# Peptides against a protein of PDB entry 6D0Y: the designs that were tried, part 194

Target 1, 225 residues: chain A of PDB entry 6D0Y
Amino acid sequence: ETEDHLESLICKVGEKSACSLESNLEGLAGVLEADLPNYKSKILRLLCTVARLLPEKLTIYTTLVGLLNARNYNFGGEFVEAMIRQLKESLKANNYNEAVYLVRFLSDLVNCHVIAAPSMVAMFENFVSVTQEEDVPQVRRDWYVYAFLSSLPWVGKELYEKKDAEMDRIFANTESYLKRRQKTHVPMLQVWTADKPHPQEEYLDCLWAQIQKLKKDRWQERHIL

## One batch from the design tools (peptide; made by RFdiffusion4, then SolubleMPNN)

Design b2_p27_8_s2
Fold by OpenDDE base, seed 2:
Parts: C-alpha cells; sequence; structure tokens
Structure b2_p27_8_s2 (fold): chain B 225 residues (1-225), chain A 27 residues (1-27)
C-alpha cells in the first residue's frame, strides 16, 4: 500500500460496506501491520489524527488499535504514548474539551486491551486526588472529576470487574467532594446538549446521578450521557 | 509476546500514573 492509500483506508474505515465492520477492521489491521515496517510513523500519525478529529468514530478506531496492538504490541504502546502526550498538550493548552475526549478514548482502549485496567485506575486515582488538595481552584477539581465521571461509560464495567475496591474508593472520594463543593459556574465544564441540558451549577451532580444509575444498571447504557 | 505485552502494560501504567501526577500538579 502507498502512503496515500493508507490514509484513505484509515479515514474511510467504518463507512458503509458489503462486509461487516469487524471484517473490515480486521482486514485493515492486517494491511497496517504489514506496512508498519515501512510506514510506521505515517500510520501512527494518521491514527492519532483521526482518533482526535473524528470523535464519532471513537469505538471504530479504538477497536482498530486494539486489533493492531494484538498483532504488534510495540506499535500499540507507541500509539498510547502519543495519545498521552497529546492529552498532556491539551491540558497545557487549556483545551479541556479535547482533553476529556482523549481521556474517554484512552478509557475505551482499556476495553480493547490496549491499556491495562490498573493503569487507568491509577490515572483516575490521581485525577480524583486533586479534590483533596488545598489551595486548588474548584474549577480544576471539578474538571478532573468531570473527566473521570464522563469517561466511566466507556470503561466503568471493566474497571469494576478488575479493580472494584479501588474504584469504590475513588467513588467515595468523588462523592465526598461533590457533597462539599460549592455550586458555582464553571465555563470550561459547560456541556449543553439538545436533549439533556444541565445548568452549570448542577452539571456534576447530574452527571454523578447518571453514573450512579449506570453503575447500578451494571454499566449497561440505556441512553447517551 | 506475553512478556512484551506485560512490559508495555507496565510502561503504560507508569505513563498514566505520571500523567495523573502531572495533572495533579496542574492546579
Amino acid sequence: as target 1 above (225 residues)
Amino acid sequence: EEEKKEKLEKEAKETLEELGKEVEAKK
């Protein structure tokens, strides 16, 4: 495959086809694997780009990376590292929308066996630990809680299956924080949906309630959060 | 391959932990 053709294949995966999505992803993973020796950097960059810019295809690309990782663990690792670097850059740039999306993407990579559950738990522990620190703006505390909670639809089931005790601790800390926090306007957390608008002051509380329900429902989503 | 996977998982864990610490530092 040529570099241009690879780009086309990666960008168009998941589009309507006579074949199943699974078959197409497996086929593409095979093609990409075969071309890694010659085009690793290009493929890596392409996957990182589409992963970031096409949020509607999150599960498609996480699955693709999962399939590719199963064939080439080194590439999978490099991809994760690249995404982590991008997350760091997003945070540095105060691009919180991109940052939270990247956390969700990484979360779904746990389901695809690219990232280990304990690793994700450790990250979430560190996120929620910010709420326990003094002299930290509440807006930052709120964001880390939001990043954690809003990612659970993608990974909560897996994390509780493997690290239930640790997750319970994180939940307890989160609940404690939410009870004691002041309800203030946090522009960076302003998420308005057409069907589920939430006041900014109550957004985290609403999200918490939704996540609690999701947890109670054994992480089976009945609606889009 | 399993050893390689374990190594990468460990590295990922360390990276994510580091990220968490770094995020924690950004207050």
Scores: peptide ipSAE 0.024, ipTM 0.570, DockQ to the pose 0.016; fails the geometry check
Fold by OpenDDE base, seed 4:
Structure b2_p27_8_s2 (fold): chain B 225 residues (1-225), chain A 27 residues (1-27)
Amino acid sequence: as target 1 above (225 residues)
Amino acid sequence: EEEKKEKLEKEAKETLEELGKEVEAKK
């Protein structure tokens, strides 16, 4: 395979074809695996790029990486390292929109068997621990809680299956923070919708309620968050 | 492969923990 061809294959995966998406992903994973000896760096860069720039294909690329990881664990590790590095850079640059997306992407990699549940739990513990810092803006604390909660639709089921006690502790800490935080200082996070019963509810409180419901429903999504 | 997976999981955990520390340090 040529580099240009690999780019085309990676960018176009998930488009309409005569085969199922899973079949196409398996096929692509096989092609990429075979070309890793010659094009590892290129493939890595391409995957990182599409993972970041094509959010509509999040589950496609997490699945692809999962398949590749199953074939080559070292490559999976390098990919995770690259994505973590990008997350760090996004946070340093205060690009929180990209950062939260990357957290969701990494979260979905857990159920794709690329990232271990304990590792993700550790990351979320670190995120929620920011709420315990005294000399940080509330918006910062809120963002890390948001990053945690908004990622749970992708990984909550897996984490509770593997680390229920640890997750319960994180939830308890999150709940405690949400109860004690100052809601009036974050007007940007207000929910304003006429179609919901609480049009002026604070977003994090609303999200928390939704996540609690999701948890009660055994992490089976019955509604759009 | 199992050893590689375990190593990867360990490294990932360490990386994520380090990230958390950096995140906490940034104010």
Scores: peptide ipSAE 0.023, ipTM 0.565, DockQ to the pose 0.016
Fold by OpenDDE base, seed 3:
Formats: C-alpha cells, structure tokens, sequence
Structure b2_p27_8_s2 (fold): chain B 225 residues (1-225), chain A 27 residues (1-27)
C-alpha cells in the first residue's frame, strides 16, 4: 500500500459498506499491521491525526487501535505515548477543549484494552489532586474536575468494575471539593423539563449531579431528547 | 508477548503519572 492509500483507508473507515463495521475494522487492522514494517511512522501519525480531528469517530478509532494493539503491542504503546504527548502539548498551549477530548479518547482506550484501568485511575487521581493546590485560580481546579467527570461516561463502568475502592476515594475527594468551592451567583434561569423542573445550576454542580445519577443507574446512559 | 504487554502497561502507567505531575506543576 502507498502512503496515500493508507490515508484514504484510515479516513474512510466507518463509512457505509456492505460489510459490518467490525469486519471492516478487522480488515483494516490487518492491512495496517502488514504495512507497519514499511510505514510505521506514517501510520502512527495518521492515527493520531484522525483521532484528534474526527471526534465523531472516537469509538471507531479507539476500536481500531485496540485491534492493532492486540496484534502489535509495541505499536499500541507508541500510540498511547503519542496521544499523551499531544495531551501535554494541548495543556501547555491552553487548548483545554482539545485536552478534554483527548482525556475522553484515552478513557475509551481503556475499554479497548489499550490502557490499563489502574493507569487511568492514576491519571484521575492526579487530576483530582489539583483541587488541593494552594494559591491557584479556582478555574484551574474546576477544569481538572471537569475533565475527570466529563470522561466518566466513557470509562466509569470499567473503572468501577476493576477499581471500585479507588474510584470511591476519588469521588469522595471530588464531592468534598465541590462543597467548598466558591460559586458564582448567576441569575437563575429556571430550566423546565417535561418531567422535572429545576433551577439552572452551576455547570460543575450540574455535571456532578448527572454523573451521580449515571453511577446510580449502573452507568447506563440515557438519551438526551 | 505477555511480557511485552506488561512492560508497555507499566510504561503507560508511568507516563500517565508523569502527565499528572506535569499538570500539577502548571500554576
């Protein structure tokens, strides 16, 4: 395969096909594996690029990487390292939207058996530990809590299945922080939902409530109307 | 093969921990 052809294959995966998505991903993984001896660096760069630029295909590319990792663990490790470097770069550049997405991507890699659950727990422990920093803006503390909480829909089930005690500690620390943080009083726009009218809450408090509900529902997601 | 997997998992964990430290250091 030529480099251009590989790019096309990687970018088009998940599009309409006569075959199942799973079959297509398995096929592509085989093609990529075969070409690693010649195009490893190119394939790595391509996968990192599409992972970042096509958020709508998050689960497609995490699954693909999972399949590749199963075939070549060295490549999987290099990919994870590359994505972590991207996360560091995003944080250094104050690109917090990209950073939070990358955290979600890494979170889903746990489901694909690319990243171990204990490693992800350790990352989240480090994130929540930021809440204990002194003489820093609250927005910094808030962002890392947000990054943690907003990633749980992608990995919360897996982490609680394997590391429930550690996750409970992280949750306790998060709850403690949310109780003591300063809240900005914004005019309450009352949000009326069909089933439960509630005042508009501060975004982190709202997210916390959502995650608590998700946890209570055993991480079964509900469709937002 | 399993040994390689274990090594990579360990390296990934260490990298994630380093990321956490880097994040913490950024004031």
Amino acid sequence: as target 1 above (225 residues)
Amino acid sequence: EEEKKEKLEKEAKETLEELGKEVEAKK
Scores: peptide ipSAE 0.022, ipTM 0.558, DockQ to the pose 0.016
Fold by OpenDDE base, seed 1:
Structure b2_p27_8_s2 (fold): chain B 225 residues (1-225), chain A 27 residues (1-27)
Amino acid sequence: as target 1 above (225 residues)
Amino acid sequence: EEEKKEKLEKEAKETLEELGKEVEAKK
């Protein structure tokens, strides 16, 4: 297959087809695996790009990566490393919307058996742990709490199934922080932009309430956050 | 504030690196 053909296949996966999505993803994973010897770098770049730029296909591409990881664990590792690098770059560039999306993407990779649940728990522990430090600005504390909470719809079920005690501790720490943090009063559920890294009080409180409800519902999604 | 931010970024970086290492180790 040509490089352009691979791009087309990757970009169009999950679109209208006579076959099931699962079948198409499995087929594509096989095609990509076969072409890795010739086009590894290109495939890696393409997957990273579509993962970042097509959020509507998040679960499609996480599933694809999961299937590909099962076939070629080395490539799966390289993909995760690439996404982590992107997350680091986004944080460094203060691109908080990109960063939080990448955290969500990584979160869903746990469901696809690409990232181990304990690893994700450890990441979230570290995210929330910054709220306990005195020399951490609240704007950053709020963001990491937001990144954690807003990712739970994608991975909360899996993490509680595997690491319930650790997750409860994270929740307790989060709750404690939310109660003691300085509150800002702005319109609830405002649209976030890259230049607004600080979540407003009402949004975080609302998100917390929604996540608590989701947890009580055993992570059965009944509403759009 | 900048120092605090740098500290947080360092911690975040370390966290992400650890995540990467753990993912690699489990493959």
Scores: peptide ipSAE 0.022, ipTM 0.586, DockQ to the pose 0.016

Design b2_p27_8_s3
Fold by OpenDDE base, seed 3:
Structure b2_p27_8_s3 (fold): chain B 225 residues (1-225), chain A 27 residues (1-27)
Amino acid sequence: as target 1 above (225 residues)
Amino acid sequence: SEEEKKRLEEEAKETLERLGKEVEKRK
């Protein structure tokens, strides 16, 4: 494959095809693996770009990266590192929508065997620990709680299966913070299809209730948006 | 203010650097 053709293949994966998505992804992973010796940097940049700019294809690209990681473990590591760098840049630029999406993307990479469950738990522990920081605005604390909670639909099941005790501690700390924080009414995007929130319910309280219900339902979501 | 913005950016940077190290443990 030529370099120009690689861009087309990566961008168009998941579109309507006579073959199954799984088959197409496996095929593409094979093509990309074969071209890594010559086009590693280009492929890495392309994957990072589509991962961050095409949220509608989140599971497609996490799966693709998972397949590539299985074929070339080092490349998988480089990809994760690149995504972390992008997350840093997003936060520095105050692009919180992109930042939270990147957290969700990383979360789903756990399901694709790219990121280990303990590492993701550690990340979420660090997120929730922000609620204990002194001399910071509440909006910062709220955002990290939101980033944590809103990512659980993608990874909560896996994390509780492997790190239930640690997750329970994180939940307890989250609940404690939610009880003592000053309630504000900032609109947030829904992560999954659910009933309309109560007009008088604060957005984080609403999200918390939704996550608690999801947990009770063994992390079976209706539809991920 | 610009000063407050800078402070928040630095705080975010430090937090994410820590998170990055944790994720890198996958190797």
Scores: peptide ipSAE 0.020, ipTM 0.529, DockQ to the pose 0.016
Fold by OpenDDE base, seed 1:
Structure b2_p27_8_s3 (fold): chain B 225 residues (1-225), chain A 27 residues (1-27)
Amino acid sequence: as target 1 above (225 residues)
Amino acid sequence: SEEEKKRLEEEAKETLERLGKEVEKRK
């Protein structure tokens, strides 16, 4: 495949075709794998770009990366490293919407066997540990809690299956923080849920309640109200 | 290989941990 054609293939995956999405993804993974010797840097850049800029195709691209990782573990690792760098850059640029999306993307990569569960738990432990920082704005503490909670729909089931004790600790710390924080709406933060936030609850409290319900329902999203 | 996968996963773990620590330091 030519370099220009690779861009087209990657950008258009998931569009209507005669074949199933799963078949198309397997086919594309095969094409990309074959072209890695010649176009690794280009493919890496393209995948990072679409992963970042096309949130509506999150599961498509996480699945694709999962398939590629299974075929070429080195490339999978390089992709994760690139996404981590992008997350750092988004945080430096104060692009918190992009940053939280990247955390969700990384979270779903756990389900695709690209990132290990312990790695994600470690990240979330570090996020929630920000709540213990002194002499920092509450908005900082709130964002990291939000980033953690809002990512659990994508990875909570897997993390509790493999690291339940550690997750319980994180939840306890989160609950403790939510009880002591000042209830103030933070404009820079958005609640990314299917449902509108409860009008009687602050956004983080609302999200916490939703996550608790999701946990109670064994992380089945269709059961969340 | 499975061994290589394990290595990469450990590297990812270290990277994620480092990210968390670095982000925590940026007040």
Scores: peptide ipSAE 0.024, ipTM 0.570, DockQ to the pose 0.016; fails the geometry check
Fold by OpenDDE base, seed 2:
Structure b2_p27_8_s3 (fold): chain B 225 residues (1-225), chain A 27 residues (1-27)
Amino acid sequence: as target 1 above (225 residues)
Amino acid sequence: SEEEKKRLEEEAKETLERLGKEVEKRK
């Protein structure tokens, strides 16, 4: 494949085709693997770009990266590193919505066997540890809790299956913080579809309630937004 | 304030660097 053609293949994957999505993804992974010796940097940049700019194709590209990682573990690692760099850049640019999306993307990479569950647990431990920082605005503490909770629909099941004790500790720390923080009236934060709507409450409290419900439901979700 | 924003951004950057290292180490 030519360099110009790679962009088209990556951007258009998941669109209407005579073949199944799974078949197309496997085929594309093979093409990309074969072209890594010549176009590694280009492929890396392209994957990072579509991962960031096409949120509607989150699961498509996480799956693609998962397939590629299975073929080339080192490339998978470089991709994760690149995504972390992009997360830093998003925060620097005050794009917190993009930042939280990137955390979700990384979370789903755990399901695709790109990131190990213990690594993600460690990341979330570090996120929640921000709540213990002194002399910082509450908004900082709140954001990391939000980023953690907002990502659990994508990875909570996997993490509790493998690291239940560690996750319980993170949850306990989160709950403790939520009880201590200052609360204000904010519109409800709905991350996923639920059978019963929650009452209007502060956005983190609302999200916490939703996550608790999801946990009780064994992390079964009707729809991921 | 702009100063507060800058401080938060720098702190966030540092936090993410630590997170990145942890992910890489355990991958």
Scores: peptide ipSAE 0.021, ipTM 0.536, DockQ to the pose 0.016
Fold by OpenDDE base, seed 5:
Structure b2_p27_8_s3 (fold): chain B 225 residues (1-225), chain A 27 residues (1-27)
Amino acid sequence: as target 1 above (225 residues)
Amino acid sequence: SEEEKKRLEEEAKETLERLGKEVEKRK
């Protein structure tokens, strides 16, 4: 396979085909595995690129990475490291839309057995622990709560199945924070920019309500507003 | 603010670095 061919394969995965998506992903994983000795760096870069630029294909690429991780464990680790670096860069660039998306992406990697559930729980514990920091801007607290809550649709079920007690503690802390935080009512729609790195106050409350409902529904997938 | 961003970045880096050390193989 050539680099250009690999790019095409990776970019087009998930498009309409005579075969199932899963079968296509398995096939692609096999192709990529075979080409890792010659094109590892290219494949890694391509996967990182499509992962962050095509949010509508989140589950497709997390699944693909999961399949690759099963074939080549070291590559899976390198991919996670690359995504972490990307998240750091997104934060540095004040690209908070990308940053929160990358947290969601990492969350879904738990379902694909790339990231261990305990690791993700620990990450969310750290996120929510920010709400307990003193003498910090509320925007910092709000952002981490948003990052946590907005990722739960992708990983909440798995985390509660394996770490229910820990998750309950995180939820309790989140609820406590949401009750005591300062609320400023603004339009629900907000553009994440450098000067506005946090969701609207009304949206956080709305998101919390939706997540609570999702939890009560045993994490059965529903449309999240 | 830049200071707020820096705080967020530092915390995220620490958390993610720890997360990155614990990956698993798909079964």
Scores: peptide ipSAE 0.026, ipTM 0.595, DockQ to the pose 0.019

Design b2_p27_8_s4
Fold by OpenDDE base, seed 2:
Structure b2_p27_8_s4 (fold): chain B 225 residues (1-225), chain A 27 residues (1-27)
Amino acid sequence: as target 1 above (225 residues)
Amino acid sequence: SEEEKKKLDEEARKKLEELGKKVEEKK
């Protein structure tokens, strides 16, 4: 039965096919929708897992979820809730790499009409607001800014088209924080990792500059950040 | 076994294509 092969189907979607990716995704969405009455929890878990563990297929799975959400709005909501729960768990476990990826995934779900733009703006507002909180380590404040900025390539265009004023406020707060934060010298350049959550100070500044350029270019990405 | 997994993967690929073809035929 198809149910026995759902995991394989979900994992293999987006690979080489005689059909278009869109057609394959639509077909798969139909199968998954039909099985939701009996296997909702399993399907939800599978999608959450592959979304989390296969970052190279981010757009494939966001699109798939978008298709499913269009067919079953409740399922889409449950999926988002599951991903948010996972994000919270990642943050609690100080798994910054997973957490930032999940933010990016959620960001792309806005493009797939799964998450409303205002909701994503609110999330980013919450992230940047951490920079103003007392008794929060700078490493954590820096991460929230990083998570925000690094997600903008996926959703910045959409958010500025719909919530430009709010986004400008977030940008202003971000800029203010970056200017006033304490800079600590790190001898070696490094990327955010779970065990090394505090990258080289130059990284955030560089990212900010890149995002500013992207914004100036009307969010037309020429190079993958 | 790994071989069984490969077979299942191939079957899944074929199934996806079948699903895709059906969708394309309706378009």
Scores: peptide ipSAE 0.302, ipTM 0.829, DockQ to the pose 0.802
Fold by OpenDDE base, seed 5:
Structure b2_p27_8_s4 (fold): chain B 225 residues (1-225), chain A 27 residues (1-27)
Amino acid sequence: as target 1 above (225 residues)
Amino acid sequence: SEEEKKKLDEEARKKLEELGKKVEEKK
């Protein structure tokens, strides 16, 4: 009975309810767990889909996955693998908007105890290492830095608490790159798109400044980034 | 149909609330 409405349940969680969000998520997680033996692939697909299509519910679905991971560790791993595959596909398709969102989503999964901090640090190390590759266009190098920096509001605190030395190294490399990269003036109206995946000069520098301030404030947000 | 969608949405909402209430009752 519930199996026929799984999509609706997953899509509607977090909307107006007489119950708390936490209670609704816990209840839904219980139902999904019970159905995993029979509908694992379907549930996995649905969660990946809503995670991608409903960015406004990022924390809702990361929390839901966290709850499911706590109940079924293998499912959590498979979900992460699916999201990583999707990230790779998005990058191959030059869908930079989806790609950066997926990085943010994965980042918040660290807070939900789905992804280990060292694994996320390794991912960011890989991103920033692209800045050292000479055969990679600057537009792509800039994007990886953007993806890294724009994800830190979701995971920076956790990563610095557990891997401060490694994070400092990544920051140093990022700073070095930002200082030496060629600056191009691009109108503010340009957004990350498949056709124009280039962050404007001012935006990347501004983002860096914001992240530096956030770091200085011990990752306590005083304003909306 | 749009009506069917609305019905499904409402059913989903009710089901979520039911699940949530059960969780809250156990606390």
Scores: peptide ipSAE 0.298, ipTM 0.827, DockQ to the pose 0.794
Fold by OpenDDE base, seed 3:
Structure b2_p27_8_s4 (fold): chain B 225 residues (1-225), chain A 27 residues (1-27)
Amino acid sequence: as target 1 above (225 residues)
Amino acid sequence: SEEEKKKLDEEARKKLEELGKKVEEKK
């Protein structure tokens, strides 16, 4: 039955089709929903896997999860919990590349109505709060700021529409940190991204400037690198 | 085998398209 082909269906969604991506995703969501009573764990594992291993399909799978969440709220919650656990594990393992990607994925889940805006704001508050911890190396503090800023293209618009005051506070704290941090210690920044349009020492400052412009442009992604 | 995989992939593609068509028909 269809259960035998679930992996293939999930992996192939978003490829060339005579139907719209939206229609294909809706159709797939229906099939997955129908199979949840018997194959929830399998489906959950599959979605977690493709979400992590196929970053080029980020928006496809966030949308799919959004559709599933609309059909089965409990499943959506379990998926988010699994992704958060993975994020924590990635951080513990110092896998910052995976970690930042997961933050972006979670960010886009806000747009898909899987994660509530207040929850995402709280996460970012926690990230930026690390900058105030004295016993934390700057490289780690920088990463949390990076993770926050680099995720805003995916969620900034939504968060400012719903939690503008809280976001402004986070921005103020971020700006304050960027002004006072040292510029010389950058060994881990190179690991975080392959995109190096600016000197490594100024990467966060440049990213900050880009995000400020994005904010000014009402979160239109036309200028994001 | 690789051929079997290709076949399965094609079947999956067709199935997705069928599902999509059904959705579009309902709209």
Scores: peptide ipSAE 0.299, ipTM 0.826, DockQ to the pose 0.794
Fold by OpenDDE base, seed 1:
Formats: sequence, C-alpha cells, structure tokens
Structure b2_p27_8_s4 (fold): chain B 225 residues (1-225), chain A 27 residues (1-27)
Amino acid sequence: as target 1 above (225 residues)
Amino acid sequence: SEEEKKKLDEEARKKLEELGKKVEEKK
C-alpha cells in the first residue's frame, strides 16, 4: 500500500502535521530507504521531479535527500548525478530559470552533507571562468555570475569555512568582471530583475553589493535578495 | 478523479503523521 502512495507521500511532506517536520522527514526517509531495493528508479525519478517542480519546498527536499544519503550513500550519489544531468540539459536548452534554481538546490545539498564543499567550489570556479571567454555573449557571462552570486545565501558560509582561499579568488575574479563589463541592460536580465530591491542600480551590481554585505555579516542572512 | 485525488492526499497526510509519531516515540 505504501508503494502505491510514494508519490503522494513525497509531495505532501512538509505540510501541516501534528508532528515536527524533522520527525516526518525521518519517518519518510525510513520508508523510502526500505523501498529502494524494489523501487529505486521510481523514487529517484519522483525526487528529481519534486525538486524541480516545487521550488517552495527546496529545503524540505534537500533535507530529505540528505537523510537518504546518510542511510544509502549510493542513492545520494545517483540523485546528484541525475540533478547534474538535468542542469546540463537546462543549460543546453537555454532554460536559465530552471538552471539557476538547480544550482541553488545543489548549493543547499552541501549543507545537507550530500555534496562536498570542494565540489561546489569547483562548480563555481567553472561558472566564473566563463567570464574570461571572449566568444561568449555578455548575457551568458552575466547569467553565470548571477547563478553564482544568487546561490551564495545557501552555501556561502560553508564554502568560506572550508575553502576561504579559493572563494576569495572567485570573488576577486567576479569583482574584476563586474568592473569591466558593459552595463547596457539586456532583455534576459529583465526577467531576473522584476523585483530588484534597488531599481536605480544595475541588477548584478546590486546583487554584488548585497552579497558583499552578507559576507561582511558572516553569512547571517537578514535580508531578502 | 478529483475525489480520488483528495482521498489519496488525505491518506498520505495521515500516513506521514503516523510515520512521524513513530519516530518521536523512539526519541
């Protein structure tokens, strides 16, 4: 009976309950672990789907995956691989909205001990390195910087605690790029800047200032980006 | 059907709560 309701269970976790969220997630993780021998592919597919389609439950599902990874390390790895494949597909399809969300999701998986800090640092290094490629349109270079900066609220603290020197290098490269880039508004950025807090500033410059402030505040988030 | 969906949703909610209660009882 539980097997037939796996989709419903996964979709409903985190909703109103007499029990704590932590207890509900632990209970669900136990059920999913027990069903992995028979339904691994189904569970993997379901988790990937809800991770993509329910952004309001990002931290719920990253936590759930963290619990599953602690119980079954191989499954955690397969999940990350699936999410990375999806990220690559989104980028190839120019679905930048989905792609940036996936980067944030992966970022929070670092906090859940699913992805190692060095791996995330390497990803961000790759993103920022795109800014040095001459044949890449600025709109695409800007997006990679945006994806990096907008993910730091989820993972900046952890990365600076473990890889401060590498992060400083990435920040320096980012700052250098932001200073030399053209500030002509591009249509793709209009989608990202719909609710920017400082409409008088260019969005990436504003975001950079916000992240610098967050860094100065030791990554204690007290504002909405 | 819409009614079947509602039923499944409610059953899922109850099942999750049951699972959570079991975890809390072990703590």
Scores: peptide ipSAE 0.302, ipTM 0.827, DockQ to the pose 0.817

